# Designs tried in a protein design run: peptides against a protein of PDB entry 4LZF. Part 85

Target 1, 155 residues: chain A of PDB entry 4LZF
Amino acid sequence: GGRLVVFPNGTRKELSADGQTVKVMFFNGDVKHTMPDQRVIYYYAEAQTTHITYPDGMEVLQFPNNQTEKHFPDGRKEITFPDQTVKTLHPDGREESVLTDGTIIQLNPDGSKVIQFNTGQREIHTADFKRREYPDGTVKTVYSDGRQETQYPTG

## One batch from the design tools (peptide; made by RFdiffusion4, then SolubleMPNN)

Design b2_p16_3_s4 (from b2_p16_3, 7 letters changed)
Fold by OpenDDE base, seed 2:
Structure b2_p16_3_s4 (fold): chain B 155 residues (1-155), chain A 16 residues (1-16)
Amino acid sequence: as target 1 above (155 residues)
Amino acid sequence: SSLEELEKLLAELNSR
């Protein structure tokens, strides 16, 4: 059968009969589960946070405010905020936020910004200009020097 | 980061 070890400091360790599942209940209320698939589940009692580590290096954090963070082995991070906005941080420094209305905001390493609106319009921000692209093919550009240009779809 | 703080706490627990 399984066994329970109780340590002098109050920490408890439960082992399954096959030894494939281990549960450690720390004296401070934290809990560590080692699962047969080698994932490790940490519960931090004071922070009320769940932290899962996977053998491939992936990590998942669940916070009490309903925020979730995924840390991928390639260095990418995905944050789901309480408002359900999803932000992806790429290893190259690129950031993408997907809003609940479908709007996508991209921040590029060079400082440029691209907004893809749910209406099909796109706005591009660079050091030199702000450009608005419309679904009909119209493009409006405002340059940093104040010059404005409109490009129409039919020429 | 929040993760670093949690890792530090875990390390402290393991060192006791």
Scores: peptide ipSAE 0.023, ipTM 0.644, DockQ to the pose 0.130
Fold by OpenDDE base, seed 1:
Structure b2_p16_3_s4 (fold): chain B 155 residues (1-155), chain A 16 residues (1-16)
Amino acid sequence: as target 1 above (155 residues)
Amino acid sequence: SSLEELEKLLAELNSR
């Protein structure tokens, strides 16, 4: 059979008969599971948060508000918000948000912002201007000095 | 970050 160890502080440790699964129930209600596939599953009782670590360095957090965070070994982070928006934080500082309507928002390390609308329009924000690109090829630019420019499609 | 706070909590538990 399995083994049960009870510590003086109230922590309990259960070992499966095959030795492949270890469950630690901490005195504060937290739980740690070590699985045969080398996943480690933490449950933080007060926060009601599940934290899974994988042997390759991947980590997954599940919060009680239905937010999920994935931390990749390369430093990339992917956050799925309760509203199902997915935000990716890249190691180079670039951030991308994909909204449920298909809009993509990109924040670049240089401070510029690009919005790809589901309509096919694109908006570019820089320190010097805001630019709107339309599917027909029209481009409207508003510069920080108040100047406005419209570029019309050829043809 | 939220993860960092959880890691701190875990570290505290392991130190007891």
Scores: peptide ipSAE 0.020, ipTM 0.622, DockQ to the pose 0.134
Fold by OpenDDE base, seed 5:
Structure b2_p16_3_s4 (fold): chain B 155 residues (1-155), chain A 16 residues (1-16)
Amino acid sequence: as target 1 above (155 residues)
Amino acid sequence: SSLEELEKLLAELNSR
């Protein structure tokens, strides 16, 4: 059968009969589960945060404010904010935010910013210009030197 | 990020 070990400090350790599941209940209220698939589920009692580590190196954090963070083995990070905005941090330095309305905001390593609006419009920000692209093919550019250019759709 | 902050805190705890 299973085993229960109670330590002098109040920590309790439960082992399954097969030894594949281990639950440690620490004296401070923290809980650590080691699962048969080698996932480790840690609950930080003070922070009320759940932390899951996977054998492939992925980590998932669940915070009490409903924020979730994922750290992928490739170095990518994904944050789901309480408002359900999802922000992805890529290893190359690119950041992408997907808003609940479908708008996508991209911050590029070169410092440029691209906004893909849910309306189909796209806005590009660089050091040299701001450009708005419209669904009909019209493109408006405002350059840093004050020039403005409109390119009308063809076809 | 909150993950990075937590990792920092854990590293500090482990350094004691």
Scores: peptide ipSAE 0.020, ipTM 0.560, DockQ to the pose 0.116
Fold by OpenDDE base, seed 3:
Structure b2_p16_3_s4 (fold): chain B 155 residues (1-155), chain A 16 residues (1-16)
Amino acid sequence: as target 1 above (155 residues)
Amino acid sequence: SSLEELEKLLAELNSR
């Protein structure tokens, strides 16, 4: 049969008969489940947050505000915000946000920023300039020194 | 981070 251990502090530990499932109910209301597939499910009662750890190093966090975070073994992080924006943090320092309207915002390790608008326009930010590229081929650049340049499309 | 805070709480619980 299963086993129940009750500790003096009020924490309870339940072991399944096969020993494959362990449930710890902490005195503060937190819960830890160790599953047969070796994933561990933490529930933090005060924070109302679920934290799942996998044997390969993957971690998933679910917050009460509907935010979800995935921490991949390779160091990549993926955050789904309550508004369903998805932000990816790459190990190389690059960040990419995909908005619900299809706009993509990229922050590069060199400090540059690229916005790909759903309209087909693209905006590039560097230390030296801000540049707007239009679908018709027009390019407008505002340089850090205040100079402005317009490049017209070739017909 | 939120994760770090949770890890601290867990560590405290396990140490009691």
Scores: peptide ipSAE 0.022, ipTM 0.631, DockQ to the pose 0.131

Design b2_p16_4_s1 (from b2_p16_4, 10 letters changed)
Fold by OpenDDE base, seed 5:
Structure b2_p16_4_s1 (fold): chain B 155 residues (1-155), chain A 16 residues (1-16)
Amino acid sequence: as target 1 above (155 residues)
Amino acid sequence: SEREKLVAEMRARAAA
């Protein structure tokens, strides 16, 4: 059968009969599960936060506000916000946000920003200009010096 | 001891 160990401080440790699952209930209300797949599920009682660590180095944080964060072994982070926006932080410093309407916002390491609208329009922001690209091939550029240029589609 | 390790782990997590 399983085994229960009760420590003098009130911490309890439950072992499954096969020894593959370990549950530690700490005296402060925290809970640690070690699973057969070697993932460790830690619940912080005060913060009401779940932290899962995987043997490959992946980590998952689940917050009480319904935010979820995935920390990948390569250093990438993926944040799912309560509104279901997904933000990816890449190791190279690039950030990408995918909104629920399909709009994609990219922040590049060089400081440029690209917005891919759900309409098929694209807006590019650089130090030198803001550019709007339209599905028909029209491109409107507003330069930092105040100049404006419109490029019309060929055809 | 096993108890001391568990307490240390809890403290380490609570501090992080």
Scores: peptide ipSAE 0.040, ipTM 0.738, DockQ to the pose 0.066
Fold by OpenDDE base, seed 1:
Order: C-alpha cells, then sequence, then structure tokens
Structure b2_p16_4_s1 (fold): chain B 155 residues (1-155), chain A 16 residues (1-16)
C-alpha cells in the first residue's frame, strides 16, 4: 500500500503504492510532487508560484498573476503574459511578440525591428530607414537623411 | 537523513 511519513518538523511525505508518485508537503506549506512522467512540480505557498521541471531540462513557471514562463533546454524562453501576449526570447538575442490581434513584433540582435500587422502591412525599422510595406505591393521608405521614397507595384 | 535532505532541498529551492 501507500506510505505516509510524518517528520518532527511537520513535513509530510506521501508515497503511492506503486512508488511512481511522491508528494512532499513541507512545514511552510510548500509542496513537491514527483510524477510518473518524471516531472517535478514545486509549489511555493508564500509566492503562490508553481515550478515544473521536466527530465529533458524544460522548466515551466506559473505565477499568481496568470503569467506563464517556459524555459526550453536550448535556452529559448516563452512568456505568456496575463493579457495572452506571447513573447519568445531566442538564444541569439532575437525577441518576438505575438499579440492577441495577430500582430507580430520582432526585435533583432542588430537593433532592427519588424512589425507584421494583422492587416498584412509590415513595418521595418533599421538604422538607415523606416519602411512600410502594403499588401498591394506599395512600399514607402523614410530614410535617416529625411529623404522619402515610394515604390509602386508592377502591374 | 531523509528529513535533512528534504529541508536542504526546500532551502535550496527557496534561495533559487
Amino acid sequence: as target 1 above (155 residues)
Amino acid sequence: SEREKLVAEMRARAAA
């Protein structure tokens, strides 16, 4: 059968009959679950935060404000904000945000920025220019020297 | 002891 161990400090350890599940309830209210799938679930009672660690090195943090962070073994991080915006931080320094309306904002390591609007328009920001691309193929560029150029689609 | 390991683990997690 299952086992319950009660320690003098008030910590409790529950073991399933099959030994595949272990639950530790610490004296401070923290909880640790070791699951059959080898994930470890930590609950910090004071912070009301859940931290899941996976055997492949994946980590998931769940905060009381409904923010979720995924830390991938490759060094990538994915943050789901309370407003459901998803931000991905790549190991190369690139950042991508996907807004709930479908807009995608990309920040590149060189400092350039790309916004893909849900309308199909795209805006590119570099050190040399700001460019707006339209679905019809029109491109408007404002250069850092103040020059403006419009390129019309061929058709 | 098992108790000491659990306490140490809790402290390590809280400090991280």
Scores: peptide ipSAE 0.039, ipTM 0.732, DockQ to the pose 0.064
Fold by OpenDDE base, seed 4:
Structure b2_p16_4_s1 (fold): chain B 155 residues (1-155), chain A 16 residues (1-16)
Amino acid sequence: as target 1 above (155 residues)
Amino acid sequence: SEREKLVAEMRARAAA
């Protein structure tokens, strides 16, 4: 059968009969589960946060506000915000946010920003200009010096 | 932030 160990500090350790599952209930209310698949589920009672670690190095954080963070072994991070925006942080420093309306916001390592609107318009921000690209091929650029340029599609 | 709290708790556990 399973085994229960109760420590003097009030921490409890439950072992499954097969030894594949270990549950530690800490005196502070924290809970640690070691699962048969070797994932470790840690619950922080005070923070009401769940932290899952996987054998491959993936980590998942679940916050009480419904924010979820996934930390991939390759260094990529994916954050699902309470508003369901998904932000991906790439190891190269690129950030991509996908909004619920389908808008994609990309922050590039060079400091440039690209917004792909759900309308098909794209906006590019650099140190030198802000550019709006329209689905018809029209491009409007506002330069940092205040100049404005409109490029019309070649029909 | 909640993340900062978690990181602090993780550090405390690692020291524990």
Scores: peptide ipSAE 0.028, ipTM 0.670, DockQ to the pose 0.533
Fold by OpenDDE base, seed 2:
Structure b2_p16_4_s1 (fold): chain B 155 residues (1-155), chain A 16 residues (1-16)
Amino acid sequence: as target 1 above (155 residues)
Amino acid sequence: SEREKLVAEMRARAAA
């Protein structure tokens, strides 16, 4: 059978019969599970937050508002918001948000912004201009000096 | 002791 250890402070430790699963129930209500695959599941009782750590260095945070954060070993972070928007923070400083309608918003380290709309339109923001690209090949540019340019598709 | 390790781990996690 398994083993139960009860500490004087009220903390409990349960070991499975095979010794591969360990459950620690802390006196503050926190719970730690060590699984056979070496992942560790920690539950913060006060914050109602689950933190999973994997042997490869992956971490997953699950918040009570349904937000989920994944921390990858390469330094990338992926946040799924309660509205199901997925935001990826890349190690190079680039940020990408994918909205539920399929719109993609990219923030580049140079401060430029690209919006890829679900309609096939694209909007590019730089220090020098704002540009709108249309599916038919039309491109409209508004420069920082107020000049406007329209490029029509080659028929 | 095992108890001291568990208390230290809980404190480290709560502070993290």
Scores: peptide ipSAE 0.039, ipTM 0.730, DockQ to the pose 0.065

Design b2_p16_4_s2 (from b2_p16_4, 8 letters changed)
Fold by OpenDDE base, seed 5:
Structure b2_p16_4_s2 (fold): chain B 155 residues (1-155), chain A 16 residues (1-16)
Amino acid sequence: as target 1 above (155 residues)
Amino acid sequence: SANEELVAEMLKKASS
């Protein structure tokens, strides 16, 4: 059968009969589960935070405010905010946020920003200009020097 | 953010 070990400091360790599951309940209220699939689940009682580590290096953090963070082995991070906005931070420095209404905000490593609105409009921000692209093909550009240009659709 | 601070605290405790 399983085993229960109680340590002098109050920490308890439960081992399954097959030895594949280990649960450590620390004296401070923290819990560590080692699972058969080799993932390790940490619960930090004071922080009320769950931290899962996977054998491939993946990590998942679940915070008490309902924010979830996934840390991928390649360095990518995905944050799901309480409002269900999803922000992805890429290893190359690119960031993408997907809002609940479908709007996508992209921050590029060169400092440019692209907003893809749910209306089909697209806005591009660079050091030199702000540009709005419309579904009909119209493009309006405001340059950093104050010049404005409208490009009308062809056809 | 609050969570960034929390992570920092967790890491600090883990390294102590």
Scores: peptide ipSAE 0.023, ipTM 0.635, DockQ to the pose 0.533
Fold by OpenDDE base, seed 4:
Structure b2_p16_4_s2 (fold): chain B 155 residues (1-155), chain A 16 residues (1-16)
Amino acid sequence: as target 1 above (155 residues)
Amino acid sequence: SANEELVAEMLKKASS
């Protein structure tokens, strides 16, 4: 059978019969679960936050406001916001946000921004211009100096 | 963000 250890400070440790699962319930309400797959689940009672660590270095944070963060071993982070926007932060500094409507917002390390709208339109922001690309191939550019240019599709 | 602050607090507690 399993084993229960109660410590003088009120912390309790539950061991499964096979020894593969360990649950520590701390006196402050925090909980630590060590699972058979070697992931460790921390629950911080005061913060109401769950923190899962995996043996490969993956980490998952679940916040009480319904935000979830995944920290990948390669340094990539994926944040699911309460509004269900998913933001990916890449190790190279690139950030990508996927909105619930399918719009993708990309922030590039060079400071440029690309918005891929769900309509198929694409908007590119650079230091020099804002450019709108349309599905038909039309491209409208507004330069930082106020100049505007329209390029019509070839064909 | 509030969550960033929370993470920072959690990390601080874990390191003590």
Scores: peptide ipSAE 0.023, ipTM 0.630, DockQ to the pose 0.543
Fold by OpenDDE base, seed 2:
Structure b2_p16_4_s2 (fold): chain B 155 residues (1-155), chain A 16 residues (1-16)
Amino acid sequence: as target 1 above (155 residues)
Amino acid sequence: SANEELVAEMLKKASS
């Protein structure tokens, strides 16, 4: 069968019969699970936060405000906010947010911004202009100098 | 991150 070890400080350690699963219940209320697949699940009692580490270097954080964060080995981070917006931060500085209505917002390292609306419209923001692209092929551009241009679809 | 402060506190405790 399994084993239970109780330490003088109040920490308890449970081992499965096969020795592949270990549960440590610390005196401060923290809990650590070591699983057969080598992932480690740590619960921080004071912070009410769950921290999962994987053998490939990936980490997952689950916060009490319902925010979750995935930290990938390549340096990418994926944040799921309480409102279910998903934001991806890339190592090159690019950020992408997917809203619940299907809208996608991209922030580029050069400061430009692209919004892909759920309606099929696309808006591009640069230092030089703001451009709106419509599903029918119409493109409207407002330049930083105040000039406006409309390009009409062909067909 | 909105929880950066919490993460920093957790890391401080883990490193001590």
Scores: peptide ipSAE 0.023, ipTM 0.633, DockQ to the pose 0.568
Fold by OpenDDE base, seed 3:
Structure b2_p16_4_s2 (fold): chain B 155 residues (1-155), chain A 16 residues (1-16)
Amino acid sequence: as target 1 above (155 residues)
Amino acid sequence: SANEELVAEMLKKASS
């Protein structure tokens, strides 16, 4: 059978009969649950936050404001915001945000920015220019020196 | 952010 240990400080430890599951209920309301698959689930009562750690190094944080963060073993982070925007932070410094309307925003390590609008237009920001690409093939560029160029589609 | 602060507090508690 299972076993229950009650400590003098009020912490309780429950062991399954097979020893594969361990649940520690701390005196402050925190809970640590070790599962058969070796994932560990932490619940922080005061913060109302859940933290899951996996054997491969993956971590998942669930916050009371409905934000979720995934921390991958390779250093990548994926944040799902309360508004359901998903932001990915890459180890090389690149960031990508996917908005609920389908717009994709990319921030590159060199400081350049690319916006892929849901309309099919693209906007590229660099140190030297801001460029708008239109679905019909028209490209408008405004350079940092104020010069403007329009490239019309061929056809 | 508020969540960053929360994470920092959790890490502090875990390390103490």
Scores: peptide ipSAE 0.023, ipTM 0.634, DockQ to the pose 0.565

Design b2_p16_4_s3 (from b2_p16_4, 9 letters changed)
Fold by OpenDDE base, seed 1:
Structure b2_p16_4_s3 (fold): chain B 155 residues (1-155), chain A 16 residues (1-16)
Amino acid sequence: as target 1 above (155 residues)
Amino acid sequence: SANEELVAELKKKAEE
């Protein structure tokens, strides 16, 4: 059968009969749960935060404000905000935000920005220009020197 | 972010 160990400080350790599940309930209300799939679930009672670690090095954080963060072994971070916006931070410094309406905002390491609107329009920001692309193929560019150019679709 | 600071604090407490 399973085993229960109670320590003098009030910490409790529960062991499953197969030894594959270990639950430690600390005196402060924190919990460490080792699962058969080798993931470890930490619950920090004071912070009301859940922290899951996986054998491959992935980490998942669940905060009391309903924010979730995934930390991938490759250094990528994925943040799901309370409003359900998903932000991905790449190791190269690139950031991508996907809004609930389908809009995608990309921040590039060179400082350029791309907004892909749910309407099919795209806006590109660089050091040299701001460009708006329309679904019909029209492209409007405002250059840093104040020059404006419109390219019309072929047709 | 405030959450990043919290994570750093929680990791420090888990190592103690």
Scores: peptide ipSAE 0.026, ipTM 0.627, DockQ to the pose 0.734
Fold by OpenDDE base, seed 5:
Structure b2_p16_4_s3 (fold): chain B 155 residues (1-155), chain A 16 residues (1-16)
Amino acid sequence: as target 1 above (155 residues)
Amino acid sequence: SANEELVAELKKKAEE
């Protein structure tokens, strides 16, 4: 059978009969659950936060505000916000946000920003200009010096 | 992020 160990401080440790599952219930209400697949589930009672660690280095955080964060072994982070926006932080410093309406916002390491609108329009922000690209091929550029240029589609 | 700070605090408490 399984084992139950009760420590003097009130912490309890439950071991399954096969030894594959270990549940530690700390005196402060925190819980550590080691699973047969070697994932470890932490529940922090005061913060009401769940933290799952995987053997490959993957981590998943679930916050009480309905935000979820995935920390990948390669250093990438994926944040699902309460509004269901998904933000990916890449190891190279690039950030991508996907909004629920399909708009994609990209922040590049060089400081440039690209917005892919759900309408098919694209807006590019650099140190030198802001540019709007339209599906018909029209391109409007506003330069940092105030100059404006419109490029019309050919044909 | 605010949540990153929270995680750091939680890890510190778990190591005690």
Scores: peptide ipSAE 0.027, ipTM 0.637, DockQ to the pose 0.866
Fold by OpenDDE base, seed 3:
Structure b2_p16_4_s3 (fold): chain B 155 residues (1-155), chain A 16 residues (1-16)
Amino acid sequence: as target 1 above (155 residues)
Amino acid sequence: SANEELVAELKKKAEE
C-alpha cells in the first residue's frame, strides 16, 4: 500500500506503493507532484501557476492569464501570449514573433528588424534604411538621411 | 515581464 506522512506543520506527503509517485501537499496549498517519468509538477496556489520541470532540463510555466512559457535546455524560450502570439527568444539574442494573422516579426542581434507580412510584402529596418519589398519585385527604400529610392521590377 | 517577476518571487519562496 501507499504511505502517508503528516508533518507537524501540516504538510502531507503521499508515496505510491511502488515509490514512483510522490505528492507533497504543503501547508500553504502548494503542491509538488513527482511523476514516474521524473517530471515534477509544481502548483503554486497563491499565484495559481503551474510549473513543470523535466529531467532533460525543459521547463513549462502556465500562468493564470493564459500565458505559457517553455524554457528549452538549449536556452531558447517560447512564450505563447494570451492572444496566441508566439514569441521565440533564441540564445544568440534573435527574437521571432508569429502573429495569429501569419505576420512574422524578426528582431536580430544587430538591431535590424524584418517583418514578413501575410500579404507577401516584407519590410526591413536597419540603422541606415527602411526597405519595403513588394511581391511584384518593386523595392522602396527610405534612407536615414531622408533620401528615397524606388527600384522597379525588371520586366 | 510581470510573469518574470512572479517566477522570481516563486523561486525565492521555494528556496526558503
Scores: peptide ipSAE 0.026, ipTM 0.634, DockQ to the pose 0.758
Fold by OpenDDE base, seed 2:
Structure b2_p16_4_s3 (fold): chain B 155 residues (1-155), chain A 16 residues (1-16)
Amino acid sequence: as target 1 above (155 residues)
Amino acid sequence: SANEELVAELKKKAEE
């Protein structure tokens, strides 16, 4: 059978019969749940936040505002915002945001920005220019010196 | 992130 240990401070520890599941209910309302697959689920009662750690180093945070954060072993982070925008932060400093309408926003380490619109248009921002690419092959560029160029599609 | 301060507080409590 399972075992229940009650500590003098009010903390409780529940052990499954097989010993593979351990649930600790702390005196402050926090909960630590160790699972057979060696993942650990922390619930912080004051913050109403869930924190899951995996044996490979993966971490998942669930916040009371409906934000979710995934911390990958390679240093990548994935943030799902309350509005369901998904932002990925890469170890090289590149950031990518995917909006609910399918628009993708990329921020590069050099400060350049690329927006891929759901309409098939693309906008590129650099130190030297702002460029808009259209699905028909038209390209409009505004350079930092104020020069404007339009390239028309062939055909 | 918007919750970086909260994450820092949670990590401190877990080390304790």
Scores: peptide ipSAE 0.025, ipTM 0.635, DockQ to the pose 0.655

Design b2_p16_4_s4 (from b2_p16_4, 8 letters changed)
Fold by OpenDDE base, seed 5:
Structure b2_p16_4_s4 (fold): chain B 155 residues (1-155), chain A 16 residues (1-16)
Amino acid sequence: as target 1 above (155 residues)
Amino acid sequence: SENEKLLEELLKKANE
């Protein structure tokens, strides 16, 4: 009970029997699917890229190099790189990268950088110092003026 | 996209 429309330019439009699924095959090879849940899946033939838009404003881009980008309605972006590193860009300017080994790198809007190593060590970079925190509670700080401080754990 | 705009025009002309 579906319907097929063929336009003069060669574009084809297929409608499901219930009309809830629409597939448009454009003359240039692009494809647009409108799904029952109102998400729209657009395939760009030249770029070989898939773009999914959701009713709530969520967008997902899938690139031919295996990179995936999620654009959230709140302005947050999540990029999964081909190497499976996941980078999150927050609306406030904060960026977080999660590496495959579990290391987390955070870039803060104030310019500070925090690295949470998979070993349990943590490194903090500011304009004033570089600080290394160790799992045993030891903290080593190198200040911008060259001064060094070691704080030993208690207990 | 340009295709989407074109489709809209085609649908209008075809009374779809």
Scores: peptide ipSAE 0.081, ipTM 0.769, DockQ to the pose 0.061
Fold by OpenDDE base, seed 2:
Structure b2_p16_4_s4 (fold): chain B 155 residues (1-155), chain A 16 residues (1-16)
Amino acid sequence: as target 1 above (155 residues)
Amino acid sequence: SENEKLLEELLKKANE
C-alpha cells in the first residue's frame, strides 16, 4: 500500500504503493508532485503558479493570468500570452511573434524587423530601408535617404 | 517577462 507521512510542521507526504509517485503538500499550501516519468510539478499556492520540470531540462510555467511559458533545454523560450499571441525567443536573440490573425513579426538581432501579414504581404525593416513585398511579386522599397524603388514582377 | 521575474523570486523562496 501507499504511505502517508505527516510532519510536525503540517507538511504531508504521500507515496504511491509502487513508490513512483510522490506528492508533498507543504504547510504553506504549496504542492510538489514527482511523477513516474520523472517530471516534477511544483504548485505555488500563493502565486497560483504551476512549474513543471522535465528530466531533459525542459520547463513549463503556467501563470494565473493564463500566460504559459515553455523553456527549452537549448535556451529557446515560447510564451503564450493571455491573448493567445505566441512569442518565441531564440538563443541567438531572434524573436518571433505569431498573432491570432496569422501575422508573424520577426525581430532580428541586427535590429531588422520582418512582418509577414496574413494577406501574404511582407514588410522588411532595416537601418537602410523599408521594403514591402506583395503577393503578385511587386516589391516597393523606401530607402533611408528618401529614394523609392519599385520592382515589378517577372513574367 | 514579469512572470519570469516572479518565477525567479519564487524559486529562490521555494520549499525545495
Scores: peptide ipSAE 0.029, ipTM 0.598, DockQ to the pose 0.725
Fold by OpenDDE base, seed 3:
Structure b2_p16_4_s4 (fold): chain B 155 residues (1-155), chain A 16 residues (1-16)
Amino acid sequence: as target 1 above (155 residues)
Amino acid sequence: SENEKLLEELLKKANE
């Protein structure tokens, strides 16, 4: 069947009969699984962290605080926080957070911020102004110079 | 993240 190798330092290596699965149990408690689908699963015993690497370059990190991170081959990173907020970091520098209530917060590379509220209201922050857009078409703007403007809907 | 920093340090000390 399979094969077991025990090294002098206490590390153990198990090979399946078909040779497609390899399990290494390191002397420090860490574990490495090499799977038939070529994914590699690292478990760091001290940190209690799981790190999965895929042949396409994708990586998945699972932390003991219930945070999960996905690192995509294109450079995108997706973080699921313990509170179930999902934050996406895009290669272009844009960051988007989706809250559990459906609110979306976008940080743009130019420094602007957009909040899309679950109520349908939208707030835009730039260097020049803070703007609130309402579902009825009303727009309120507070400019950096202190000026305020209200634009009323047409119709 | 702080978790990522920790992992990076662990990878440097990892057996493989």
Scores: peptide ipSAE 0.028, ipTM 0.615, DockQ to the pose 0.725
Fold by OpenDDE base, seed 1:
Structure b2_p16_4_s4 (fold): chain B 155 residues (1-155), chain A 16 residues (1-16)
Amino acid sequence: as target 1 above (155 residues)
Amino acid sequence: SENEKLLEELLKKANE
């Protein structure tokens, strides 16, 4: 059978019969679960935050504001905001946000920005120009020197 | 982010 250990300070430790699941309920309300799959689940009672660590180095954080963060072993971070926007931060410095309406915003390490609108339009921002690409193939570019160029689709 | 700061504090104060 399982075991329950109660410590003098009020901390409780529950062990499954097979020893594969361990639950520690600390006196302050914090909880630590060690699971059969070797993930460790920390619950911080005061902060109402859950922190899951996986044996491969993956970490998942669940905050009381309904934000979730995934920290991947490769250094990538994925944040799901309360509004369900998903932001990915890549180790190379690239950032991508996917909005609920389907819009994608990309920030590149070189400082350029790309917005893929849900309408099919795309906007590219660089040091040299701002460019708008339209679904019909029209491309409008405003260069940093003030010059404007329109490229029309060829039939 | 503010949550990232919270995480750092939580890790410092973790029971284990």
Scores: peptide ipSAE 0.028, ipTM 0.600, DockQ to the pose 0.718

